# Ledger of designs, part 26: peptides against a protein of PDB entry 1MQS

Target 1, 223 residues: chain A of PDB entry 1MQS
Amino acid sequence: ILKMLFLNKDLNNNDNITTITDDIFNQQEIIWKVLILDIKSTATISSVLRVNDLLKAGITVHSLIKQDRSPLPDVPAIYFVSPTKENIDIIVNDLKSDKYSEFYINFTSSLPRNLLEDLAQQVSITGKSDKIKQVYDQYLDFIVTEPELFSLEISNAYLTLNDPKTTEEEITGLCANIADGLFNTVLTINSIPIIRAAKGGPAEIIAEKLGTKLRDFVINTNS

## One batch from the design tools (peptide; aimed at target 1 S124)

Design b2_p17_5_s2 (made by RFdiffusion4, then SolubleMPNN; from b2_p17_5, 9 letters changed)
Fold by OpenDDE base, seed 4:
Structure b2_p17_5_s2 (fold): chain B 223 residues (1-223), chain A 17 residues (1-17)
Amino acid sequence: as target 1 above (223 residues)
Amino acid sequence: MKERYEEFLSKYKSLYF
């Protein structure tokens, strides 16, 4: 997250958030930015950073993407939002209206290829591609509750998976969502885990889906 | 994190060429 707030520059320090922000704040001229969030990413940011941390990272204002936001044409914007068609449309509209000087686009999870193409297509119509400085998949679609504990914030996951009334389709869908969340977490940690799952249940489904995602990712990153 | 900018640019450019 901090790396994103510093425009995805390499941060050499494995120090705590405070030390990192203090060091950067003291060593470099602060670039003031606007942070554009959605509901999900707001929760993610709030779970890790305090307002003071945002300020130290040069975030002067943060707003929801769906909110009516005042134009700041001389201020760069960091978008940290879910990879949805709706958010893309809003970003492009903001681009069209010259709402900000530069656009640093970060998605909470992987932007599907079709949506990336849609983004490119819409931007091509605007003729303002030069304002888009970055496009990143951040894989930060989770909540940090403790330093070594995270939550996917999937409501009633345990109950749903263990309720005999839950349909197979519902279980499969939920397992896919869980696998996506775990995938994002793994990528964030930047370490491939050993996956162990009980056979014959949702855990196996999740493990298989996660394994597939990880394999696909490794193949695509090495190619 | 994964940078998608080059991929984005590639798609962008492919619309013109």
Scores: peptide ipSAE 0.394, ipTM 0.894, DockQ to the pose 0.067
OpenDDE base, seeds 1, 2, 3, 5: peptide ipSAE 0.380, 0.378, 0.370, 0.381; ipTM 0.891, 0.893, 0.889, 0.891

Design b2_p17_5_s3 (made by RFdiffusion4, then SolubleMPNN; from b2_p17_5, 10 letters changed)
Fold by OpenDDE base, seed 5:
Structure b2_p17_5_s3 (fold): chain B 223 residues (1-223), chain A 17 residues (1-17)
Amino acid sequence: as target 1 above (223 residues)
Amino acid sequence: SKKRYEDFLSKYKSLYF
């Protein structure tokens, strides 16, 4: 998250958020930015950062993407939002209206190809692609509940997976969602996990899906 | 890579060629 707030520049990995923000605050000229969030990403960022941390990162204002926001044409904007058609449309509208000077677009998870194409198409119509400085998949679709604990914020997952009335399709879909969330977490931690799961249940399905995603990612990154 | 900018640009440019 801090890396994103500093426009995805390489930060020296120090274990303490406060130390990182203090070091950067003291050593570099602060670039003031606007942070645009959605409901989900607000929960994510609020789980790990305080208002003071945002200020130290140069975030002068944070707003919800769906809210009416005042134009700040001389201020760069960081979008950290879910990869949805709705959010893309709003970003493009903000681009059309010259709402900000520069656009640093960060998605909470991987932007699907169809939505990437849609974004590109809409931006092409505006003729303002030069204002888009970054497009990133951040893989931050989770909240941190404790220093060593995270949540995917999937409601009633345990109940759904253990309810005899749940269909196979529903189970498969939920397992896919869980695997996606775990994948995002693994990428954020930046370490290859050892995956162990009980056989014959949803855990195995999740493990297989996660394993496939990780393998595919490694192959695609090395190519 | 977390960076999708090149992919974005590729798609963007492909619309003009």
Scores: peptide ipSAE 0.155, ipTM 0.781, DockQ to the pose 0.067
OpenDDE base, seeds 1, 2, 3, 4: peptide ipSAE 0.023, 0.028, 0.057, 0.071; ipTM 0.580, 0.660, 0.669, 0.650

Design b2_p17_5_s4 (made by RFdiffusion4, then SolubleMPNN; from b2_p17_5, 10 letters changed)
Fold by OpenDDE base, seed 4:
Structure b2_p17_5_s4 (fold): chain B 223 residues (1-223), chain A 17 residues (1-17)
Amino acid sequence: as target 1 above (223 residues)
Amino acid sequence: SSSSYQSFLSKYKNLYF
């Protein structure tokens, strides 16, 4: 998250958030930015950072993407939003309207290719592609509740997985969602876990899906 | 244009983790 707030520049990983923010804040030129969030990403940010941390990162204001936002044509914007068609359309509209000087787009999870293509197509039509400085998948679609603990915030996951009335399709779908969230989490922590799951249940399904995703990712990043 | 589209696709969409 901090890397994103600092426009995805390499930060020394060994420092506490406070130390990093203090060190950067003490650096002579704070680039003031607007942070554009959605409901989900707001929860993510709020779980990890305080308002003061945002300020130290040069975030002057943060707003919801769906809110009416005042133009700040001289201020760069960081978008940290879910990879949805709706959000893409809003970003493109903001681009068209020159709402901000620069656009640093960060998606909370992987942007599907079709949506990337849509984004690219729409941006190309605007003729303002130069204002888009970054498009990143941040894989930050989870909530940090406390140190060493995170939540995917999947409502009633346990109940759904253990309800005998739940269909196999529903279970499979939920397992896929969980695996996606875990995958994103794993990528964020930059450590490949040892996956252990009980056999014969949803946990195994999740483990298999996650394992596949991780393997595919490793293959794709090494190619 | 198709070229600008492809250029955009090539330039952007980075995985950062």
Scores: peptide ipSAE 0.020, ipTM 0.581, DockQ to the pose 0.588
OpenDDE base, seeds 1, 2, 3, 5: peptide ipSAE 0.000, 0.016, 0.006, 0.015; ipTM 0.345, 0.510, 0.374, 0.538

Design b2_p17_6 (made by RFdiffusion4)
Pose (drawn by RFdiffusion4):
Structure b2_p17_6 (pose): chain A 223 residues (1-223), chain P 17 residues (1-17)
Amino acid sequence: as target 1 above (223 residues)
Amino acid sequence: SDKTEEFKELVEKYQEE
């Protein structure tokens, strides 16, 4: 999360510290930025970061994508928002409106090509595609409550999974999401683990789903 | 994942069309 608030700095290069000392913060000399969150993404940040931490990272203001936000045409913007048609539209609208000097679009989970092309087509007919400095899938789609407790914030799962009423489609979709939440966690750990799961029920489906996802990930690296 | 390059390539493709 902090690396993102630094424009995904230090990326594509060296350094293995963990929570930047101040003397180094003065090495790059950092400028204030607007931070745009949405309902879901605010719940992720406010769980691990205090307001003081945000300022310390150069974040002047933070507001939801849906609020009426007064312009700051000369101030950078970092969007950390859900990969939704609704949000993408607003980014396009803000981009046109010239609400901010720059855009650093950061997606909470992962943006589908479906929507990447959408955002891209809309932005193409603006003379301002140049202002979008970066677009990143961050893979932080979970909440870390205590130091080692996390949640996918998918309430009422035992019911949805065992309710006879539930479709054989709603179940597959739910497992697919849980498979993603885990995948989002696993990428954060930066370790491709061995999946072990109890057979017979949802845990297996999710295990085999996550298995396939992590399999492709390992492939679409080297070959 | 960095989608910046891919986004820029798509924007250029659509501008050409």

Design b2_p17_6_s1 (made by RFdiffusion4, then SolubleMPNN; from b2_p17_6, 6 letters changed)
Fold by OpenDDE base, seed 2:
Formats: C-alpha cells, sequence, structure tokens
Structure b2_p17_6_s1 (fold): chain B 223 residues (1-223), chain A 17 residues (1-17)
C-alpha cells in the first residue's frame, strides 16, 4: 500500500511504515496527490495505515470513487479501487473529463483479463491514454474489519447546532469541540478517516476543522 | 502486478482497429 502511495516506487527501507513515511516526508519534496477509494479499499487502508500516513505520502484529498468529485486537472490521482466494470467506467469518465492530470490506477485485487481489455478499449477511444501512467492490480491477504459507528456524546449538540437562537460564536465553539473530539478519536483508533460532511452547515465546519487539525498534526510532528 | 505495459499495448491495439 505504501508503495502504491508513492507511485509504486521501490521503497528500499526495511524499516517500519512510520519510519519510511517520516523519512520521505522529511527528506523529499512531497508530490501532492488525490486518492480515490471505494468502500472496500477504504476499510483496507484504515486497517493497515496509521494516522498521518496518507498526508505524509502526499495525499491531500481522498474521496470515494462514486462520490461527486471536483476536478483537479493539475493534480495527479491515485485510484485504489475494486476491479469492477463500474469502477472502470468511472475512471474512464474521469479521464474523459480531464478530472486529474495523471492517473495511477491500482486495483485492490486481481484484474480479470476482460476488464483490462475493457479499460484499454474505452481509453483508446478517449485519446488520452498518455494520462494513465500506471495500471496495477494487487492481492491483499489481510482481514478487513467492518466499519463502526460511534458517538462523541456531546450533550445536545444537534439541537444546539440547529437552534436558531444559537449564536455564531457558540456554533463555532461547539464545532471546534466536536472536531477536537473526532481528532482524538482518530488518534486513539489510529486509523485514517474519510471525512464526509453535508455542505452549508456545521458539519462542513467540523470537517474543515478536523482536516486542518490533521494536517497541522502531521506538519508539527515532522517539523 | 504491474499491468501498465500490457495495458498500453492493448490500447494501441484498439486504436489500430
Amino acid sequence: as target 1 above (223 residues)
Amino acid sequence: MDLTKEFKELVKKFKEE
């Protein structure tokens, strides 16, 4: 997985994941990338990687493949997704729309020949095959745990955030507290989160704050 | 497995058809 995040470059270090990521982060210029996942790969990554690993690998944005994603035509993308017709179609559509500058495609398991051919056929029609830099498939032999739901149990958070009488300062403060709680939770479970939030509300504020905290944590840890 | 080369060859093949 780490190799994938570093565009399948050989990592010659026999050190643990943390040491490798730290060394790369501290010694090399980070190439910022987008990571595109699906549900299965999200669980896989969360099971293997620790907090900060994605950021240290230069992953600034991560999203689900089936979600609406903003175009970042100047940013390379790493796909780590299941080898399905659906995902292939989405990748091709992303390619057609010039959603990213470069495409590094990694399938979570063996890619059937028919799907490889389908991908190639579709890409051939686009005339944009040069943007596809890598195509890999992998065999992951570790167990993925099921997602869990948890709560921070902040008293009356929902009511407070949705009460028209609540001041902006109160909302900001509460969002900060929630973000702190989530951050601590992330550190505790030692897994990398995919952050999703509704737009235009407190959830978005929380998501932004959490993202900032995570980024700052990585920067400060490696400063 | 690195499928890049094979993929590129397939793309070329389909372009020629």
Scores: peptide ipSAE 0.680, ipTM 0.967, DockQ to the pose 0.355; fails the geometry check
OpenDDE base, seeds 1, 3, 4, 5: peptide ipSAE 0.674, 0.672, 0.679, 0.676; ipTM 0.966, 0.966, 0.966, 0.967; seeds 1, 3, 4, 5 fail the geometry check

Design b2_p17_6_s2 (made by RFdiffusion4, then SolubleMPNN; from b2_p17_6, 9 letters changed)
Fold by OpenDDE base, seed 2:
Structure b2_p17_6_s2 (fold): chain B 223 residues (1-223), chain A 17 residues (1-17)
Amino acid sequence: as target 1 above (223 residues)
Amino acid sequence: MDLTKELKELIEEYKKK
C-alpha cells in the first residue's frame, strides 16, 4: 500500500510505516495526488494505515470512485480499486474527460485477462494512453472488516442544527465541537476517513473543519 | 504485478485494428 501511495517506488520494507512516511515527508518534496478508492479498498487502507499516512504520502484529496468528483486536470490520481468492469469503465471515462493529469491504477486484487483487454481496448479509442503511467494488480491478504458506525452523542445536535432559531455562531460552535470529536475519534481508532457530507448545510461545514484539522495535525507533527 | 508494459502493448494492438 505504501509503495502505491508513493507511485510504486521502492521503499525500505524493513522500516515501520511511520518511519517511512516521516522520512519521505521530511526529505522530499511532496507530490500532491488524488486517491480514488472504492468501499473495499477503503476498508483495506483503514486497516493498515494511520491517519497521518495519507497526507504524508501526499494525498491531498481522497474520494470514492462512484461519487461525483471535480476535475483536477493538473493533479495526478492514484486509483486503488477492485478489478471490475464498472471501475474500469469509470477510469476510462475519467481519462476521456481529462479529469486528472496522470493515472496510476492499482487494482486491489488480480486483474482478469479479459478486463485487462477491455481496459486496453477502451483506452486505445481515447488516444490518451500516455496519461496512464502505471497499472498494477496485487493480492491483498488483509481481513476486511465491515464498516462501523460511531456516534459522538452530542445532545440535540441534529435539532440544534436544524432549528431556525439557532444562530450562526451557535452553529459554528457546534460544528467545531463535532469536528473535534470526529477528529479525536479518527485518531483513536487509527483509521483514515473518507469524508462525505451533504452540501449546503452543517455537514459540509463539519467536513471542512475536520479536513483542516487533519491537515494541520500532519503539518504540525512534522514541524 | 506490474501490468503497465502489457497494457501498453495491448493498447497498440487495438489501435491497429
Scores: peptide ipSAE 0.674, ipTM 0.965, DockQ to the pose 0.356
OpenDDE base, seeds 1, 3, 4, 5: peptide ipSAE 0.662, 0.666, 0.665, 0.670; ipTM 0.965, 0.966, 0.964, 0.965

Design b2_p17_6_s3 (made by RFdiffusion4, then SolubleMPNN; from b2_p17_6, 7 letters changed)
Fold by OpenDDE base, seed 2:
Structure b2_p17_6_s3 (fold): chain B 223 residues (1-223), chain A 17 residues (1-17)
Amino acid sequence: as target 1 above (223 residues)
Amino acid sequence: MDLTEELKKLIEKYKKE
């Protein structure tokens, strides 16, 4: 997984994850990348990586492959997804739309020959094969745990955030508190989150704040 | 496994078809 995050460069596997990420983060310029996941790969990553590992690896944005994603045509993307026809079609569509600058594709398990052929055929039609820099498959022998739901149990948070009488200052403060709680929870469970939030509301504010906190944490821990 | 070269080869094959 770490190799994948560093574009499949050779890493010293004798070192622990923290040492590897810290060394790279401190010694090299970070190449910022987008990480595209699916549900299965998200669980896998969360099982093996620490909270700040993605950021140290230069992952600035992470998204689910099936969700709507904004184009980042100047940013390279790492796909870490299941080898399915559906995912291949999405990747090809992303390629067609120039959603990212470069494509590093990593399948979570062995890619069947027929799907490799399908990928090749579709890419051949696009004329954009040069944007595909890497294609890997692998066998993951990780125990994947089921997703868990957590609650911060902030009293009347939903009601407060949706009450028209609530002031902007109160909303901002509450969102900050929620973000802090989520941040602490993330650190406690030592799992890397994928942040999803509805747009145009407090959830988006919280997501932004949480993202900032995570980034700041990585920066501060290495300064 | 690194499938990059194999993919590139296949892409070229399909371009010719």
Scores: peptide ipSAE 0.667, ipTM 0.962, DockQ to the pose 0.356
OpenDDE base, seeds 1, 3, 4, 5: peptide ipSAE 0.656, 0.655, 0.661, 0.664; ipTM 0.962, 0.963, 0.962, 0.963

Design b2_p17_6_s4 (made by RFdiffusion4, then SolubleMPNN; from b2_p17_6, 7 letters changed)
Fold by OpenDDE base, seed 2:
Structure b2_p17_6_s4 (fold): chain B 223 residues (1-223), chain A 17 residues (1-17)
Amino acid sequence: as target 1 above (223 residues)
Amino acid sequence: MDLTNELKELIEKYKKE
């Protein structure tokens, strides 16, 4: 997984994950990239990596493949997804739309020959094969746990955020508190989150704050 | 497994068809 995050460069696997990420983070400029996952790969990554690991690997944005994603035409993307026809179609569509600058595709398990050919056929039509830099498949031989649901139990958070009488300052403060709680929770469970938030509301604010906190944490830890 | 080269070859094959 770490190798994938570093664009399949050779890494010293004899070192622990933390040592590897720290060394790279401290010695090299981080290449910021987008990580695109599916549900299965999300669980896999969360079971193996810490919050700091993705950030240290330069993953600034991570999203689910089936989610609507904003174009980042100047940013390389790492796909770590199941080898399915659906995912291949989405990748090709992303390629067609120039959603990212470069495509590093990693399938979570062995890619069947028919799907490889399908991918090739579709890409051939796009004329954008040059943007595909890597294609890997692998075999994941570990089992992940079921998804878990957590609650921060912040008193009247929903009501406060939806009350028209709530001031901007109160909303900002509450969002900060929620972000702090989420941050602490993430660190405690040592899981890599994919942040999903509704647009145009407090959830988006919280997501932004949480993202910032995570980034700052990584930076400060290495300072 | 690294499938990059194999993919590239297949792409070229399909371009010619």
Scores: peptide ipSAE 0.668, ipTM 0.963, DockQ to the pose 0.356
OpenDDE base, seeds 1, 3, 4, 5: peptide ipSAE 0.661, 0.656, 0.660, 0.661; ipTM 0.965, 0.964, 0.962, 0.962

Design b2_p17_7 (made by RFdiffusion4)
Pose (drawn by RFdiffusion4):
Structure b2_p17_7 (pose): chain A 223 residues (1-223), chain P 17 residues (1-17)
Amino acid sequence: as target 1 above (223 residues)
Amino acid sequence: TSTENYNKVLNLYNEAS
């Protein structure tokens, strides 16, 4: 999360510290930025970061994508928002409106090609595609409550999975999401683990789903 | 021009992994 608030700096290069000392913060000399969150993404940040931490990272203000936000045409913006048609539209609207000097679009989970092309088409007919400095799938779609306790914030799962009423489609979709939440965690750990799961029920489906996802990830790296 | 802007947006896309 902090690396993102630094425009995904230090990326594409060296350094292995973990929570930047102030003397180094003065090495790059950092400028204030607007931080745009949405309902879901605010719940992710406010769980691990205090307001003081945000300022210390150069974040002047933070507001939801849906609020009426007063313009700051000369101030950078970092969007950390869910990969939704609704949000993408607003980014396009803000982009046109010239609400901010720059855009650093950061997606909470992962943006589908479906919506990447959408955002791209809309932005193409603006004379301002040049202001979007970066677009990143961040893979931080979970909440870390205690140091080693995390949640996918998918309430009422035992019911949805065992309710006879539930479709054989709603179930597949739910497992697919849980498979993603885990995938989002696993990428954060930066370790491709061995999947072990109890057979017969949802844990297996999710295990085999996550297995396939992690399999392709390992492939679409080297070959 | 629109095609170049379209391609530019796609080239800006990355994953944080």

Design b2_p17_7_s1 (made by RFdiffusion4, then SolubleMPNN; from b2_p17_7, 10 letters changed)
Fold by OpenDDE base, seed 1:
Structure b2_p17_7_s1 (fold): chain B 223 residues (1-223), chain A 17 residues (1-17)
Amino acid sequence: as target 1 above (223 residues)
Amino acid sequence: TEKERYQYVLNKYKSLV
């Protein structure tokens, strides 16, 4: 998250949030930015950072993407939003209206190819592609409640997985979504976990899916 | 990288406009 707030520049990772923000604030000219969020990403940010942390990272204002926002044509904007068609359309509209000086687009999870193409196509038509400085998948789709505990905030997951009326397709789909969320979490914490899961149920399915994703990722990153 | 992927796609569409 801090890396994103500092425009995805490399940060020395060995210090706590306060030390990092203080060092950057004291040593470098702070770039003031607007942070654009959606409901989901707001929860993510709020679980990890305090308002003071945002300020120290140069975030002067944070707003919801669907809110009416005043133009700040001289201020760069960081978008940290879900990878949806709706959000893409809003970003493109903001680009068309010259709402901000620069656009640093960060998606909470992986942007599908079709949406990436849609974004690129729409941006190309505007003639303002130079204002799009970054497009990143941040893989930050979870809430941290305490240092050793997080949540994917999937409603009724337990009920769905244990309801005998739930179809196999629905279970498989939900398990895949959970595995994706866990995968994103692992990437965020930059540590490969030892996975513990109960046998003979959805937890095992999720663990297997997650294990496969992690193995594939490691292989692809090292090749 | 994701950035490279975006730029590639963007360049493709820029050539079509």
Scores: peptide ipSAE 0.057, ipTM 0.722, DockQ to the pose 0.105
OpenDDE base, seeds 2, 3, 4, 5: peptide ipSAE 0.052, 0.018, 0.029, 0.022; ipTM 0.724, 0.556, 0.674, 0.625

Design b2_p17_7_s2 (made by RFdiffusion4, then SolubleMPNN; from b2_p17_7, 10 letters changed)
Fold by OpenDDE base, seed 4:
Structure b2_p17_7_s2 (fold): chain B 223 residues (1-223), chain A 17 residues (1-17)
Amino acid sequence: as target 1 above (223 residues)
Amino acid sequence: SSEERYNYVLSKYKSLV
């Protein structure tokens, strides 16, 4: 995984992930990248790497492949996704739209010949094949199957968020507290979360706040 | 490798376009 995050360059260090990331962080100019995941690969990465590891590897942001993602035309993207027709089509669409500067495609398992041909065919039609820098099989198809549940142990959170008598200020304050708790959890777990929140409710507010905190943290740690 | 295979296939399609 680390090799993938460093654009599949050979890492000669047998050291711990932390040591490797620290050494690379200190010795080389960090190339900032976007990491595009699917549900399966998210579970894989989250099980192996901490948020700090991703940051040290130059991952500025990570997103699900099916999520709406903002164009970052000056930023290279690492795709780490399942070898599916759907994912290939999305990658090609992202290529067509110049969503990123460069595309480093890593499949979680071996890309079947038919899909490889499909990818190549579609890419050839775009005329932007030069932007695809890598196509690799990472063979990281293991999924962490055990969801861990955690609680922030905030008393009456559900009641407060759902009580019509609760003021917007109270909701906002609680959402901020929840976001802080989640942020701390993320830092502790050292895994980059994919944030999924229901739209139009407190969950969305929390997700936005958490996202902002994570971004700010990344910016502040890099400065 | 998938990369080599991809490049090979891509080269074929590029020649057809």
Scores: peptide ipSAE 0.217, ipTM 0.816, DockQ to the pose 0.078
OpenDDE base, seeds 1, 2, 3, 5: peptide ipSAE 0.217, 0.193, 0.206, 0.210; ipTM 0.814, 0.802, 0.808, 0.810

Design b2_p17_7_s3 (made by RFdiffusion4, then SolubleMPNN; from b2_p17_7, 12 letters changed)
Fold by OpenDDE base, seed 3:
Structure b2_p17_7_s3 (fold): chain B 223 residues (1-223), chain A 17 residues (1-17)
Amino acid sequence: as target 1 above (223 residues)
Amino acid sequence: DAEERYQYVLDKYKKLV
């Protein structure tokens, strides 16, 4: 998250959030930016950062993407939003209206290829592609609820997994989605975990899927 | 030019996985 707020520059990850923000604030000229969020990403940001942290990162204004926002044509904008067609259309509309000087787009999870192509096509038509500075997947589709506990915030996951009417195919599909979310979390933490799961249920299925993803990732990264 | 602008956006996309 902090890396994103500093336009994805390399940061020393060994320091506390407060130390990082203080050091950067004191050593470098602060670049004031606008932060555009959606409901999901607002919860993510709020779970990790304090208002003072945003200010120290140069965030002068933060707003919801669906809200009417005042133009700030001389101010760069950081978008941190879900990868949806609706959000893409709003970003493109903001670009067309010259709402901000520069656009740093960050998605909370992986942007599907079809939506990336749609974004590129719409931006190309505007003739203002040079204002798009970054389009990144941040893999932050989780909420930090406690220092050692987080949630993927999947609606009715418990109910679906425990409903006797749920099919095996539905369970398998949901487990795959959960494993994807956990995989993204692992990548964000930048540490390979030891996986512990109860045997004989959905947790074991998820653990196996996650383990496979992690092994494949390690192999592909080292090749 | 349109194709160049299209490709520009694609090139700005960064995916870790």
Scores: peptide ipSAE 0.490, ipTM 0.920, DockQ to the pose 0.655
OpenDDE base, seeds 1, 2, 4, 5: peptide ipSAE 0.021, 0.222, 0.223, 0.125; ipTM 0.533, 0.831, 0.826, 0.744

Design b2_p17_7_s4 (made by RFdiffusion4, then SolubleMPNN; from b2_p17_7, 11 letters changed)
Fold by OpenDDE base, seed 5:
Structure b2_p17_7_s4 (fold): chain B 223 residues (1-223), chain A 17 residues (1-17)
Amino acid sequence: as target 1 above (223 residues)
Amino acid sequence: KEKERYEYVLNKYKSLV
């Protein structure tokens, strides 16, 4: 998250959030930015950062993407939003309107190819592609509750997985969603975990799916 | 890679426009 707030510049990952923000605040000229969020990303940021941390990162104002926002044509904007068609359309509209000076687009999870193509197509039509400075998948679709505990905030996951009325298809679908969230978490921490799961239940399914995703990712990144 | 992916796709559409 901090990396994103500093326009994805290389940060020394070994330091505490406070140390990083203090060091950057003291060493560099603060670039004031607008932070545009959605409901989901707001929860994510709020779980990790304090309002003071945002200020130290140069966030002058933060707003919801669906809210009416005043134009700040001289201010760069950081979008940190879910990878949805709706959000893409809003970003493109903001681009068309010259709402900000620069656009740093960060998605909370991987942007599907179809949506990436849609974004690129719409941006190309505007003739303002140069204002799009970054497009990143941040893989931050989880809520940090404690330093060593996080939540994917999937509603009724436990209930659904343990309800005998739940169909196999529903279980499989939910397990896939959980695996996706875990995958994004792993990418965020930039460490390959040892996966341990109970056998004979949904946890095993999730572990298998996650393992496959990680293996595929490692293969694709090393090629 | 992600930036590259976007740029690749963007360039594809720019060439069509």
Scores: peptide ipSAE 0.190, ipTM 0.809, DockQ to the pose 0.107
OpenDDE base, seeds 1, 2, 3, 4: peptide ipSAE 0.074, 0.120, 0.149, 0.159; ipTM 0.719, 0.776, 0.802, 0.801

Design b2_p17_8 (made by RFdiffusion4)
Pose (drawn by RFdiffusion4):
Structure b2_p17_8 (pose): chain A 223 residues (1-223), chain P 17 residues (1-17)
Amino acid sequence: as target 1 above (223 residues)
Amino acid sequence: IPEDKTEEFNELVEEFK
C-alpha cells in the first residue's frame, strides 16, 4: 500500500528496506498528492494505516470517487479504486474535467481487459490520455485485521454454499471470488505455495480453481 | 506483486485514436 502511495516508486529498481526512513524520504523529496478511494478500498486502508501515516507518505487529502470533489488542477492524484464500470467512468469524467494535474490509476483487485479497453476507448477521444501516468492492478483485495488475520470480506458464505436454494451457478461464482481473494493474498506474500485442501466440498473447488490460476501465473512468466 | 497496465493502456488508446 505504501509503495503505491509513492507512485509505485522504487519499482523497476533496487532497495530492500521496509518502512522508509525520513532521511531517504528527503532523498527523493516528495510532493503532496490527492488520494481517491472508494467504499471498499477505504475499508482496506483504514485497517492498516492511520491518517498520520498518510500525510507522512505525502497524501494531503483523501476522498471517495463518488463524492463531489473540489478541483485541484495542479495537484497529483492517486486513485486506489475497485475495478468497476462505475469507477472507471468517473476517472474518465475527472480526467476530462481536469480535476487533477495527473492520474495514477491503481485498481484494488485487477482490472479486466474488458474494462481496460473500455477506459482506454473513452480516454482516447480525450486530448488528455497523456495525463494518465500509470494504471496498476495492485492485488490488495482483502483486509488484514490483526498481524496474521485476513478476511475476504465475503459475509454469509457458509449459508450461500450450503443453502439448497442457491444456484449451481451462484456457487461457482462465489468459489471463483474466494479463489481470487486467496490469489490476491498469495501474490502479496510473493511465494507460490503448495495448495492442500480437504476433498469433497467447496474448499476443493476453490483449491483447484486457485491451482489453475497459480499455474497459469507461473507459466506466463517463463516459456 | 502488482501488475502494470500502463503500456497496454497506452497501446489501446493509440489503437482507438

